# Peptides against a protein of PDB entry 3J47: the designs that were tried, part 59

Target 1, 121 residues: chain A of PDB entry 3J47
Amino acid sequence: IRLTNQLKSLKGLQSKLKDVVEYLDKVINKELPINHTILGKLQDVFNLLPNLGTPDDDEIDVENHDRINISNNLQKALTVKTNDELMVIYISNLVRSIIAFDDLIENKIQNKKIQEQRVKD

## One batch from the design tools (peptide; made by RFdiffusion4, then SolubleMPNN)

Design b2_p19_6_s1 (from b2_p19_6, 9 letters changed)
Fold by OpenDDE base, seed 4:
Structure b2_p19_6_s1 (fold): chain B 121 residues (1-121), chain A 19 residues (1-19)
Amino acid sequence: as target 1 above (121 residues)
Amino acid sequence: TSLLEQIEKQIEELEKQIK
């Protein structure tokens, strides 16, 4: 019973991973528009994946070394991309805060001019 | 005004590329 449930869960995960690959292939081929929310969630999944390129030191077949290098390069590329996206969000919020502060200054200047006119009448 | 409007437009375009 326990082993059969684990096998069923693994087959379910494999099917979902296949659906994700088929989606990414369609996005790469420009058959579907890029959905940034889906890409962000995929990045979160990859950031939560254990480093799939740390085989315990006891299974070094030459085919594993190439898979390890590919996994590490992918993880590094995703980390850099995630940091750049977070930086763009941070800059956007900072500039929005500066604009809102400028609008507040302009509103105070206008209110002061209106008040000075009312005191002269 | 014109520079701020340009910056706002750039922020909106960046936000559209993030959403």
Scores: peptide ipSAE 0.037, ipTM 0.636, DockQ to the pose 0.021
Fold by OpenDDE base, seed 3:
Structure b2_p19_6_s1 (fold): chain B 121 residues (1-121), chain A 19 residues (1-19)
Amino acid sequence: as target 1 above (121 residues)
Amino acid sequence: TSLLEQIEKQIEELEKQIK
């Protein structure tokens, strides 16, 4: 029972992975528009995978060198894109902090002017 | 006020595209 359920779950995962590959091929061939939400979720999956580009130092078969280079290039491309997305979020938070600080300064200047008027009356 | 509010709105829209 337990092994049969694990095998069924693994077959389900394999089918879903095939559907993702077929979707990516259609996007590469320009048959479908790029969906950024699907690409973001795919990046999350790859970030949870063990580093496919570090063969344990014990399995440098010369036939795997091209697969290792492809995996390293994919991991580098995912890292660059993640860094660009995080940079946009960082700039966004920085600008919000500057706006909130400007509003605080303007409110203090206005409150000071109101207090100076009340002392002259 | 108006320019800062426009920038904040553009930032909010960019964050919705990233999440």
Scores: peptide ipSAE 0.039, ipTM 0.637, DockQ to the pose 0.022
Fold by OpenDDE base, seed 2:
Structure b2_p19_6_s1 (fold): chain B 121 residues (1-121), chain A 19 residues (1-19)
Amino acid sequence: as target 1 above (121 residues)
Amino acid sequence: TSLLEQIEKQIEELEKQIK
C-alpha cells in the first residue's frame, strides 16, 4: 500500500514534468507567448535541483556526457540571466537613492535661499 | 555626507563587478 502510493505520486510528477516540457516546446516554437512568471518558477525549480552535471567520480558513462553538458550549460545560462536581472534591480535601487539624495540637496539649497531672503527683509 | 559616501561606495563596487 505505501509503496504503491509513492509510485502513483511519482507517476503524477512525471506527467506534470511532461506537461512542462510540452509547454516549453510550444514557447520555443512561438505557439505561445513567453510568460515571465512561469519562466521564473521554472528557474526556481532548476536552482533547487542539485548540480546534475557533477557526476560522482565513479560512473562517467560516455552516453550521458551530452545530457550532463546540456544540463550544465542550462544551469550556467540560468545563473547568468539571474545575475543580470539582479544587477538591473540593484542599479535601479541605486539610481532611486541618487535621485532621493539630489532632491534632498535641492531642498536644502531652497530652504537656505528662503532663510537668506527673510534676513534681508 | 554619509549618504553620498555610501552611494559612491556602491557605484565603485558595481564598477568592480562589471570590469
Scores: peptide ipSAE 0.039, ipTM 0.663, DockQ to the pose 0.018
Fold by OpenDDE base, seed 1:
Structure b2_p19_6_s1 (fold): chain B 121 residues (1-121), chain A 19 residues (1-19)
Amino acid sequence: as target 1 above (121 residues)
Amino acid sequence: TSLLEQIEKQIEELEKQIK
């Protein structure tokens, strides 16, 4: 019973991974629009995956080396993309903060000029 | 002054990470 339930859960996970691959293929082929919320959740899943590219030194079959390299390249590509997206968000927030600060300075300068005029009258 | 100095420092750190 316990082993059968674990095997059923693993088969369920395998089916879900297949559905994710099929979704990604449809997105790559432009059959479906890019959903940034789904991509973000996929990135989170890949960031939680153990590094599939540290071969613990004990099973070097030549077929595993290519799969390991593909997994590492995918993780690296997702990390780079995430860093670029975060950088754009950061710059956009920085620019908004600079503009808001410039507006605050100009408002203070104007208020000071108005007060100096009222003291001369 | 302190907020501008913080913003300038953050820009400089970004420029350093891009190079």
Scores: peptide ipSAE 0.037, ipTM 0.646, DockQ to the pose 0.018

Design b2_p19_6_s2 (from b2_p19_6, 8 letters changed)
Fold by OpenDDE base, seed 1:
Structure b2_p19_6_s2 (fold): chain B 121 residues (1-121), chain A 19 residues (1-19)
Amino acid sequence: as target 1 above (121 residues)
Amino acid sequence: EELLKQIEEQIKKLEEQIK
């Protein structure tokens, strides 16, 4: 009974992972628009994977250490890459904001100069 | 595009670990 329920839960998880792959393929092929909410939830799932793969310290066969290290290295690589991409987006938005403020300051200076000329005439 | 491809590759690796 316990083993049959675990196998059913694992098959359910596998089906859900397949649904996510099919969704990502459609997004890569430009058949569907990128949904940032789905992408964020996938990142949250990946950030929780280390907590899904720590066996409690009582049954670590040597084969499980290599699988855990692969999952941890893969997650770290995602986190680093995601951080670098977010940093580029952040810098790009910061630069755009600085340019928009510069244009606003220049427009305000020009408007003040025009008003000072109209008061002298 | 490359981020989505990496996410897909990882989900495929997880699927193979579950088989």
Scores: peptide ipSAE 0.031, ipTM 0.534, DockQ to the pose 0.047
Fold by OpenDDE base, seed 2:
Structure b2_p19_6_s2 (fold): chain B 121 residues (1-121), chain A 19 residues (1-19)
Amino acid sequence: as target 1 above (121 residues)
Amino acid sequence: EELLKQIEEQIKKLEEQIK
């Protein structure tokens, strides 16, 4: 019973990973726009993955240690790179919002000056 | 674009480890 439930859960996870690959392929092919919220959630999933380099301390297979360390270093490097890219996007959106507020303030000041001139004529 | 391809490659590697 426990083993059958674990196998069912693993098959469910595999199906969900396939759905994510198909989504990423559509985004790469420009069929879908980049959704930063989905990328952030994918990053959270990668950060919640147990370190693929800690098999419990009881099976030191010396041949897998280099592949596991490369996987962990690649995961960490992609985490940093994704965080930096998201930070640039957030800063860019913040700057666009500040410029749009500045333009709105300037337009309100100009409209007020035009009204004050029309009351003096 | 290149980051998305790297994420996809990592997910494909995880799928292979689950199989």
Scores: peptide ipSAE 0.024, ipTM 0.527, DockQ to the pose 0.047
Fold by OpenDDE base, seed 3:
Structure b2_p19_6_s2 (fold): chain B 121 residues (1-121), chain A 19 residues (1-19)
Amino acid sequence: as target 1 above (121 residues)
Amino acid sequence: EELLKQIEEQIKKLEEQIK
């Protein structure tokens, strides 16, 4: 019973990882726009992983303290680089939204001036 | 683009550890 539930949970995790790979492939191929909420959740998943060691780092030798530090530094560097890239895209979208609101306000002001002129003639 | 490929490669490594 416990082992069959663990195997079912693991198969469920494997299916979800496949769905994430298929999503990332579609984003890389420009078939889908980048979703920052999905990328943030993926970053949280990577931060919860104790080590993305190479398949060779599961040999319990006390000499691996430097390799564990390199893997942790790589994970931190990837996390920082991801956060900085997402921040630049977020700011760029925010600036674009502000410009589009400014253009809408200016258009509304011009339309109001044209209406006020038509009421004076 | 390159960062998304690195994320995808890391997920593929996790899938192989689960198999």
Scores: peptide ipSAE 0.022, ipTM 0.493, DockQ to the pose 0.048
Fold by OpenDDE base, seed 4:
Structure b2_p19_6_s2 (fold): chain B 121 residues (1-121), chain A 19 residues (1-19)
Amino acid sequence: as target 1 above (121 residues)
Amino acid sequence: EELLKQIEEQIKKLEEQIK
């Protein structure tokens, strides 16, 4: 019963990973628009992956050590890459906010000049 | 586009480790 439930849960996880791959393929092929909410949830999943590669310190069989190292290296690479992507999105939003602030300052300066001209005429 | 392709490749690697 416990082992059959673990195998069922693992097959369920594998099916969900397949659904995510099929979604990413459709987005890459431009069949679907990029959904930022789905991308954010995938980022949250990647940030939680580090818990899949820490065996509790009590079962280091030598055959699991290579799989654990590959998993840890993949998780670290995903975390770094996700951080770099978030940084690019953050910089893009910061630049957009600076431009919108500059346009607001220019608009205020122009409105002040127009008022000063109307008081002289 | 390239970033999404590399995310997909890494998910496919995780799926192969779960098999």
Scores: peptide ipSAE 0.025, ipTM 0.527, DockQ to the pose 0.045

Design b2_p19_6_s4 (from b2_p19_6, 9 letters changed)
Fold by OpenDDE base, seed 3:
Structure b2_p19_6_s4 (fold): chain B 121 residues (1-121), chain A 19 residues (1-19)
Amino acid sequence: as target 1 above (121 residues)
Amino acid sequence: HSLLEQIEKKIEELEKQIE
C-alpha cells in the first residue's frame, strides 16, 4: 500500500515532466507563443528543485543558507537513488505544482493544432 | 532541458527499485 502510493506519485511526476518538455520545445521552436503564466509556474517548480550544481546555475541567489542546506539534503536524496521518504515528499509537491498548469499547457497545444487545421481548409 | 531530463532519468531508476 505505501510503496504503491509512492510509485503512483513517481509515475505521475514522470508523465507531467514529459508534458512540460513537449511544451517548452514548442515554445523554443516558435510553434507556440510565450505564455507568462506558464513560465511563472515553471519558475515556482524550479524554486522547489534541489540545486543540482549545473554550470548554468550562476543566476540563483546564494543568500538563503537554510534553503542551501535543504537543497543539499534533497540533492543527496536524489543522487543516492534510494527510496527516501524525503524525496517522495519532494516529488509529491512537484507533481502538485505541475498538475496546476498541465491542463493549460494541453489546451494551448490543442488550440494551436485547431488553428493550423482551419488555415489549411 | 538538461535538468528536467536528469530528474526524469532518476525517477525511472527509482521506479525500477520499487518494482
Scores: peptide ipSAE 0.024, ipTM 0.584, DockQ to the pose 0.292
Fold by OpenDDE base, seed 1:
Structure b2_p19_6_s4 (fold): chain B 121 residues (1-121), chain A 19 residues (1-19)
Amino acid sequence: as target 1 above (121 residues)
Amino acid sequence: HSLLEQIEKKIEELEKQIE
């Protein structure tokens, strides 16, 4: 009973992973628009996956080595993309803060000029 | 104003590439 339920859960996970692959293939082929909410959740899942690229030293079949390298390259590519997206958000917020500060300085300069005119009149 | 407007426009363009 317990083993049968674990196998059923694993088969369900395998089906969901196939659906994710099919979705990614459709996005790559431009058949579906990029949904950033789905991509973000997918990135979160990959970031929560243990490094599939540390084979515990005891059973490296040569066929698994290529799949492990592909998985590691995918995780690295997702990490780089996420870092670039976060960098753009950071720069955007920094520039917005500079703009708001410039507007504050300009308003202060204008207010000072108005006060200096009122003292001369 | 002109430089700030150009920077703001570039930010909006970059945000649209992330979205």
Scores: peptide ipSAE 0.037, ipTM 0.649, DockQ to the pose 0.020
Fold by OpenDDE base, seed 2:
Structure b2_p19_6_s4 (fold): chain B 121 residues (1-121), chain A 19 residues (1-19)
Amino acid sequence: as target 1 above (121 residues)
Amino acid sequence: HSLLEQIEKKIEELEKQIE
């Protein structure tokens, strides 16, 4: 009973992984629009995967070299994307701070003009 | 005012793409 349930759960996971691959292929081929929420959840899944790029030093099997390279390239691509997203957030916050400062300057200029008019009357 | 409002709207659209 327990082993049969584990095998059923594993088959269900395999089916879901196939559906995710098919979704990604459709996004790559521009058949579906990019959904940032789905891509963010996929990134979370990859961040929870063990680093496939650190073989414990004792089995450099030549057959795993391609899988390790794919994992390292994926981790690098995810790191670059995350840095670009963080950079856009940083720039957005910087521009908001500049706008708020410009509004403060304009408000001070207007208040000064109002005071200069009241002294001439 | 019009240019700052356009910049704010574009920032809000960029943030909505990151979330």
Scores: peptide ipSAE 0.037, ipTM 0.651, DockQ to the pose 0.023
Fold by OpenDDE base, seed 5:
Structure b2_p19_6_s4 (fold): chain B 121 residues (1-121), chain A 19 residues (1-19)
Amino acid sequence: as target 1 above (121 residues)
Amino acid sequence: HSLLEQIEKKIEELEKQIE
């Protein structure tokens, strides 16, 4: 009973991972727009994955070493892409804040000029 | 005005490239 429930839960997780892969394939093929919330959650999952690429020193199968290096390179590439996307979002928000501040300063300058004109009349 | 408008347009273009 316990092993059967664990196997059922693992099959459920495998199905969800397959759905994620299918989603990513559709995004790569430009069939679906990029959803940053989904990508962010996927990246959190990849950042929580152990480096599948440290062979415990006791079973260096040469065929696993290439898959391991590919997995680490993929995780690193995803992390770099994430950081670049987050950097651009951060810069965009910073510039919007500067624009909004400039508009407030200009409005204050104009209001001051109007008040100075009204005091001279 | 013209410089801020150019910056806003560049931000919009960058956001569209991330999307």
Scores: peptide ipSAE 0.037, ipTM 0.651, DockQ to the pose 0.018

Design b2_p19_7_s1
Fold by OpenDDE base, seed 4:
Structure b2_p19_7_s1 (fold): chain B 121 residues (1-121), chain A 19 residues (1-19)
Amino acid sequence: as target 1 above (121 residues)
Amino acid sequence: LSLIEQLQKELEEQLKLLE
């Protein structure tokens, strides 16, 4: 039961991860416009991550006419940083999932060896 | 991208070993 639920959760995570990669590939290939709603939800996820300290670096007093271009460049830089951090989180979760799977396979192999020994006795 | 594809392939291979 617990193992089956972990496997189901892992398969669900893998499917979601595949969907994210396919989405990122379509965005990179310019086949899909950047969905601001997905980007916003990703930004919300990052804002909920306790260790994305925006560096509190410095009052740039930028006069009122460049504010739109600087806001767009800052949004673009935050979007790129967010995409890179999402890739790192994705990779980290994937690696953790692979390690948990390896432990599960090893446990299954050990259980199978114990069963094969019990059938030979 | 290439690293993510490798990790996905490894995860799929591990899933296949559990089935």
Scores: peptide ipSAE 0.024, ipTM 0.532, DockQ to the pose 0.110
Fold by OpenDDE base, seed 5:
Structure b2_p19_7_s1 (fold): chain B 121 residues (1-121), chain A 19 residues (1-19)
Amino acid sequence: as target 1 above (121 residues)
Amino acid sequence: LSLIEQLQKELEEQLKLLE
């Protein structure tokens, strides 16, 4: 019963990961716009991943060495990708801040012109 | 992409070990 529930949950996770890959493929192919909210949620998921590289200190099986290497490569790839995703999010937020600042300046200029016209009438 | 493909592969390998 407990093992069957874990297997069902894991199959459900696999299906969700497939949906995420299909979404990312569409984003890479420029079929869909980049959604920073989805990227942020994916980052949260990656930050919640257990440290895949801690073998429990008590099972020195030779089969674990290949798994440890795959896990270390995965963690390294996660770190690099997380840095790139953070950079993209940072640049996007910076651009949004610049646009909002420009809109604020333009609004201040327009308000000043309206006030100067009202003083001449 | 490559990272998520690696996560999928690892998950598939774990599922195959549980069957």
Scores: peptide ipSAE 0.019, ipTM 0.462, DockQ to the pose 0.061
Fold by OpenDDE base, seed 1:
Structure b2_p19_7_s1 (fold): chain B 121 residues (1-121), chain A 19 residues (1-19)
Amino acid sequence: as target 1 above (121 residues)
Amino acid sequence: LSLIEQLQKELEEQLKLLE
């Protein structure tokens, strides 16, 4: 029951991520107007994602040297800290799902042993 | 887009491992 509910919640999250991609594709294709409130919440979610991307696409030309570096270092440090906190939450949820799966396997093994004993009596 | 697609792929791989 608990594992089935976690799997259902993860499948629900996957469906929601698919809906977000389909929404972004429609916005990129100009089929839907840009909603700044949705984009702001999506930016918050992206700032709340561990960097799953390879480090190779940060070639954005930084011509203009002194005031942008402190705000970008603070935003990068806040993004790194947020990414680390979310990685910890993600790993913690993954570990909880694995433990719940192990408990389910053990419960199935115990139930099978109880059924085999009842057939021998 | 690419980051969400990567997150979807990782979630699909994990769901497949749990099934």
Scores: peptide ipSAE 0.019, ipTM 0.480, DockQ to the pose 0.282
Fold by OpenDDE base, seed 2:
Structure b2_p19_7_s1 (fold): chain B 121 residues (1-121), chain A 19 residues (1-19)
Amino acid sequence: as target 1 above (121 residues)
Amino acid sequence: LSLIEQLQKELEEQLKLLE
């Protein structure tokens, strides 16, 4: 169920990206007028993407690799972002488990105090 | 244009890996 909903959301995003490509092709071909509001929002989307164009400085091979390097950098950046999101979820679950354990300890301490009072009366 | 096409292709590859 959760994985199927994520796949459906990703397929929905893919469809929207296709619609954006088709729109840009029509604008390039002068079939549609340039809408500055749409272009501004697209620019904002590109500015929110991690910089896909910084090669890690350790392999200068300069003349045929731009498309493969951008795909690898995109995959790396998306993987890092996904790992960070998963880490935040993991830490949040760990913290919730610690709090629940602390509440259990406090409840045991209170129950012990109540039992000790009942033995003194 | 090329960057959006790359994002679309990567998303297709990820979807294919999850099927």
Scores: peptide ipSAE 0.020, ipTM 0.459, DockQ to the pose 0.118

Design b2_p19_7_s2
Fold by OpenDDE base, seed 4:
Structure b2_p19_7_s2 (fold): chain B 121 residues (1-121), chain A 19 residues (1-19)
Amino acid sequence: as target 1 above (121 residues)
Amino acid sequence: SELIEKLLKELEEKKKLLE
């Protein structure tokens, strides 16, 4: 049961990571806007990582406490790292959106100037 | 946090200029 749950969790993580990569590729290609739901789903996957490698509560060996502590520390480190990576992705997409708006505003200003010149001629 | 707030404010200002 434990190994099956670990394998299922790993497969779930792999699938979500693939989805994130595919989403990022589409955002890079300007095919899709940023979707906060994808970021939320990735956070949910990371919230499941604590259960990967937890010893069964029924084996009372002193070695289990050290393994539990190592697993919890690794989980905490992975969670922090992932949150930082997600923040960088969010900021990058936000900056791209601002640049896109700047380009649209400049185009609107140029078009207005061209129309004003045509009315004066 | 502060950087994100600044970027969001800038985005909102640009959106208003486009409307």
Scores: peptide ipSAE 0.024, ipTM 0.581, DockQ to the pose 0.036
Fold by OpenDDE base, seed 5:
Structure b2_p19_7_s2 (fold): chain B 121 residues (1-121), chain A 19 residues (1-19)
Amino acid sequence: as target 1 above (121 residues)
Amino acid sequence: SELIEKLLKELEEKKKLLE
């Protein structure tokens, strides 16, 4: 049950990360304007990323199989897990903000078209 | 976990409305 929930959460995270990438691609392609609020939230997500230790740090921890190192590895794993869980929440909120922003843009475009039609009539 | 699932579902529904 717990492992299944973790896998489901990870799959959800992956999906939302794809949505973020799609948004960023739209911004890069100038299909959407840059939103500094969204970018600020992205920065917050990056600040929640676990410290990706260098591969060398992980190798050093594996060689010294003392009880202290096992405890440190467990603490590191728990920290990474916690950061990942927080990241899922923040990314979900970010994606919601992106969708809302896209809706606002679409509404503005539609309103502009309606106004232009009314001026021509 | 349940809260995340609910949020993800809501976002997926909103995404489908945008498409």
Scores: peptide ipSAE 0.026, ipTM 0.532, DockQ to the pose 0.100
Fold by OpenDDE base, seed 2:
Structure b2_p19_7_s2 (fold): chain B 121 residues (1-121), chain A 19 residues (1-19)
Amino acid sequence: as target 1 above (121 residues)
Amino acid sequence: SELIEKLLKELEEKKKLLE
Protein backbone atom coordinates (compact mmCIF):
# COMPACT_ATOMS: atom_id res chain seq x y z
CA ILE B 1 0.00 0.00 0.00
CA ARG B 2 2.59 2.67 1.02
CA LEU B 3 4.97 1.81 -1.84
CA THR B 4 2.05 1.84 -4.28
CA ASN B 5 1.06 5.31 -3.03
CA GLN B 6 4.64 6.53 -3.49
CA LEU B 7 4.69 5.17 -7.03
CA LYS B 8 1.34 6.81 -7.74
CA SER B 9 2.62 10.13 -6.39
CA LEU B 10 5.77 9.83 -8.52
CA LYS B 11 3.68 9.07 -11.62
CA GLY B 12 1.55 12.11 -10.82
CA LEU B 13 4.68 14.26 -10.60
CA GLN B 14 5.94 12.81 -13.88
CA SER B 15 2.65 13.70 -15.57
CA LYS B 16 2.85 17.25 -14.19
CA LEU B 17 6.42 17.63 -15.48
CA LYS B 18 5.28 16.39 -18.90
CA ASP B 19 2.56 19.06 -18.94
CA VAL B 20 5.20 21.71 -18.18
CA VAL B 21 7.39 20.45 -21.04
CA GLU B 22 4.43 20.52 -23.43
CA TYR B 23 3.66 24.09 -22.33
CA LEU B 24 7.27 25.16 -22.90
CA ASP B 25 7.27 23.53 -26.36
CA LYS B 26 4.13 25.48 -27.29
CA VAL B 27 5.75 28.72 -26.10
CA ILE B 28 8.95 27.96 -28.06
CA ASN B 29 6.86 27.21 -31.17
CA LYS B 30 4.96 30.53 -30.64
CA GLU B 31 1.65 28.65 -30.30
CA LEU B 32 1.11 30.28 -26.89
CA PRO B 33 2.12 33.71 -25.60
CA ILE B 34 4.85 33.89 -22.97
CA ASN B 35 3.37 34.00 -19.48
CA HIS B 36 5.94 35.74 -17.30
CA THR B 37 4.28 34.49 -14.10
CA ILE B 38 4.67 30.85 -15.19
CA LEU B 39 8.27 31.47 -16.29
CA GLY B 40 9.05 33.09 -12.92
CA LYS B 41 7.66 30.04 -11.08
CA LEU B 42 9.66 27.69 -13.32
CA GLN B 43 12.82 29.68 -12.58
CA ASP B 44 12.07 29.29 -8.86
CA VAL B 45 11.74 25.51 -9.34
CA PHE B 46 15.04 25.31 -11.23
CA ASN B 47 16.76 27.35 -8.53
CA LEU B 48 15.54 24.84 -5.91
CA LEU B 49 16.68 21.78 -7.89
CA PRO B 50 19.97 20.30 -6.74
CA ASN B 51 22.56 20.61 -9.48
CA LEU B 52 22.21 17.18 -11.11
CA GLY B 53 25.05 18.25 -13.43
CA THR B 54 28.24 16.20 -13.43
CA PRO B 55 30.93 17.84 -11.21
CA ASP B 56 33.29 18.08 -14.23
CA ASP B 57 32.71 21.75 -15.11
CA ASP B 58 35.63 23.33 -13.20
CA GLU B 59 34.41 26.84 -14.12
CA ILE B 60 34.54 28.33 -10.61
CA ASP B 61 32.40 31.36 -11.24
CA VAL B 62 32.37 32.84 -7.70
CA GLU B 63 28.62 33.61 -8.00
CA ASN B 64 27.92 29.97 -8.96
CA HIS B 65 29.93 28.72 -5.98
CA ASP B 66 27.38 30.04 -3.48
CA ARG B 67 24.53 28.47 -5.48
CA ILE B 68 26.42 25.16 -5.68
CA ASN B 69 27.03 25.24 -1.92
CA ILE B 70 23.34 25.93 -1.23
CA SER B 71 22.39 23.11 -3.63
CA ASN B 72 24.83 20.68 -1.96
CA ASN B 73 23.54 21.62 1.50
CA LEU B 74 19.95 21.09 0.37
CA GLN B 75 20.85 17.73 -1.19
CA LYS B 76 22.57 16.67 2.04
CA ALA B 77 19.58 17.79 4.10
CA LEU B 78 17.18 15.84 1.85
CA THR B 79 19.42 12.75 2.02
CA VAL B 80 19.57 12.91 5.84
CA LYS B 81 15.80 13.30 6.06
CA THR B 82 15.27 10.33 3.72
CA ASN B 83 17.67 8.16 5.72
CA ASP B 84 15.89 9.07 8.97
CA GLU B 85 12.51 8.19 7.44
CA LEU B 86 13.85 4.84 6.17
CA MET B 87 15.32 4.10 9.61
CA VAL B 88 11.94 4.77 11.28
CA ILE B 89 10.25 2.40 8.80
CA TYR B 90 12.87 -0.29 9.48
CA ILE B 91 12.49 0.04 13.28
CA SER B 92 8.69 -0.10 12.92
CA ASN B 93 8.99 -3.37 10.96
CA LEU B 94 11.30 -4.85 13.62
CA VAL B 95 8.88 -3.89 16.40
CA ARG B 96 5.96 -5.45 14.49
CA SER B 97 7.97 -8.66 14.00
CA ILE B 98 8.82 -8.82 17.72
CA ILE B 99 5.16 -8.33 18.68
CA ALA B 100 4.12 -11.07 16.24
CA PHE B 101 6.67 -13.48 17.78
CA ASP B 102 5.46 -12.59 21.27
CA ASP B 103 1.89 -13.46 20.24
CA LEU B 104 3.08 -16.77 18.73
CA ILE B 105 4.95 -17.64 21.94
CA GLU B 106 1.87 -16.88 24.04
CA ASN B 107 -0.28 -19.05 21.74
CA LYS B 108 2.25 -21.90 22.01
CA ILE B 109 2.23 -21.65 25.82
CA GLN B 110 -1.58 -21.68 25.91
CA ASN B 111 -1.77 -24.69 23.57
CA LYS B 112 0.72 -26.57 25.75
CA LYS B 113 -1.35 -25.83 28.88
CA ILE B 114 -4.52 -27.07 27.15
CA GLN B 115 -2.77 -30.32 26.13
CA GLU B 116 -1.46 -30.87 29.68
CA GLN B 117 -4.98 -30.37 31.09
CA ARG B 118 -6.44 -32.90 28.60
CA VAL B 119 -3.87 -35.52 29.68
CA LYS B 120 -4.80 -35.02 33.37
CA ASP B 121 -8.54 -35.45 32.72
CA SER A 1 22.41 1.88 16.25
CA GLU A 2 22.18 0.70 19.87
CA LEU A 3 18.38 0.67 19.73
CA ILE A 4 18.43 -1.43 16.54
CA GLU A 5 20.87 -3.89 18.13
CA LYS A 6 18.59 -4.25 21.17
CA LEU A 7 15.56 -4.88 18.96
CA LEU A 8 17.48 -7.48 16.90
CA LYS A 9 18.64 -9.23 20.07
CA GLU A 10 15.09 -9.32 21.40
CA LEU A 11 13.87 -10.73 18.08
CA GLU A 12 16.49 -13.50 18.20
CA GLU A 13 15.59 -14.37 21.80
CA LYS A 14 11.90 -14.60 20.88
CA LYS A 15 12.78 -16.81 17.88
CA LYS A 16 14.73 -19.19 20.14
CA LEU A 17 11.75 -19.47 22.49
CA LEU A 18 9.55 -20.52 19.53
CA GLU A 19 11.97 -23.31 18.49
Scores: peptide ipSAE 0.024, ipTM 0.595, DockQ to the pose 0.024
Fold by OpenDDE base, seed 1:
Structure b2_p19_7_s2 (fold): chain B 121 residues (1-121), chain A 19 residues (1-19)
Amino acid sequence: as target 1 above (121 residues)
Amino acid sequence: SELIEKLLKELEEKKKLLE
């Protein structure tokens, strides 16, 4: 039961991350306008992410020491690919942030598709 | 976990393109 719920949560996260990627691609390709509400929520997600850059890209700002420690712990938890409770906690927080705007992303993508179909008709 | 890590890296790359 516990492991199944953890796997379900991870699969959910994966699906929602794909939706975010699709949105970002559409924005980059100018298919969708920049939505500051979505971007603001996405920034909240990124603030929860480990620094996935190369060690050389890690500007160790001393002011971010606590955030760096949290980021390093999250990165370590992901790197070891364990079902560690630390990883579960971080992923759960990330999922909550993503779920908060996922419906908005999907609605924007769908609305654009509907508009494009109406212009072709 | 590996798949999630790859997705997170992709998101970070796309973030850099939006900045």
Scores: peptide ipSAE 0.025, ipTM 0.514, DockQ to the pose 0.096

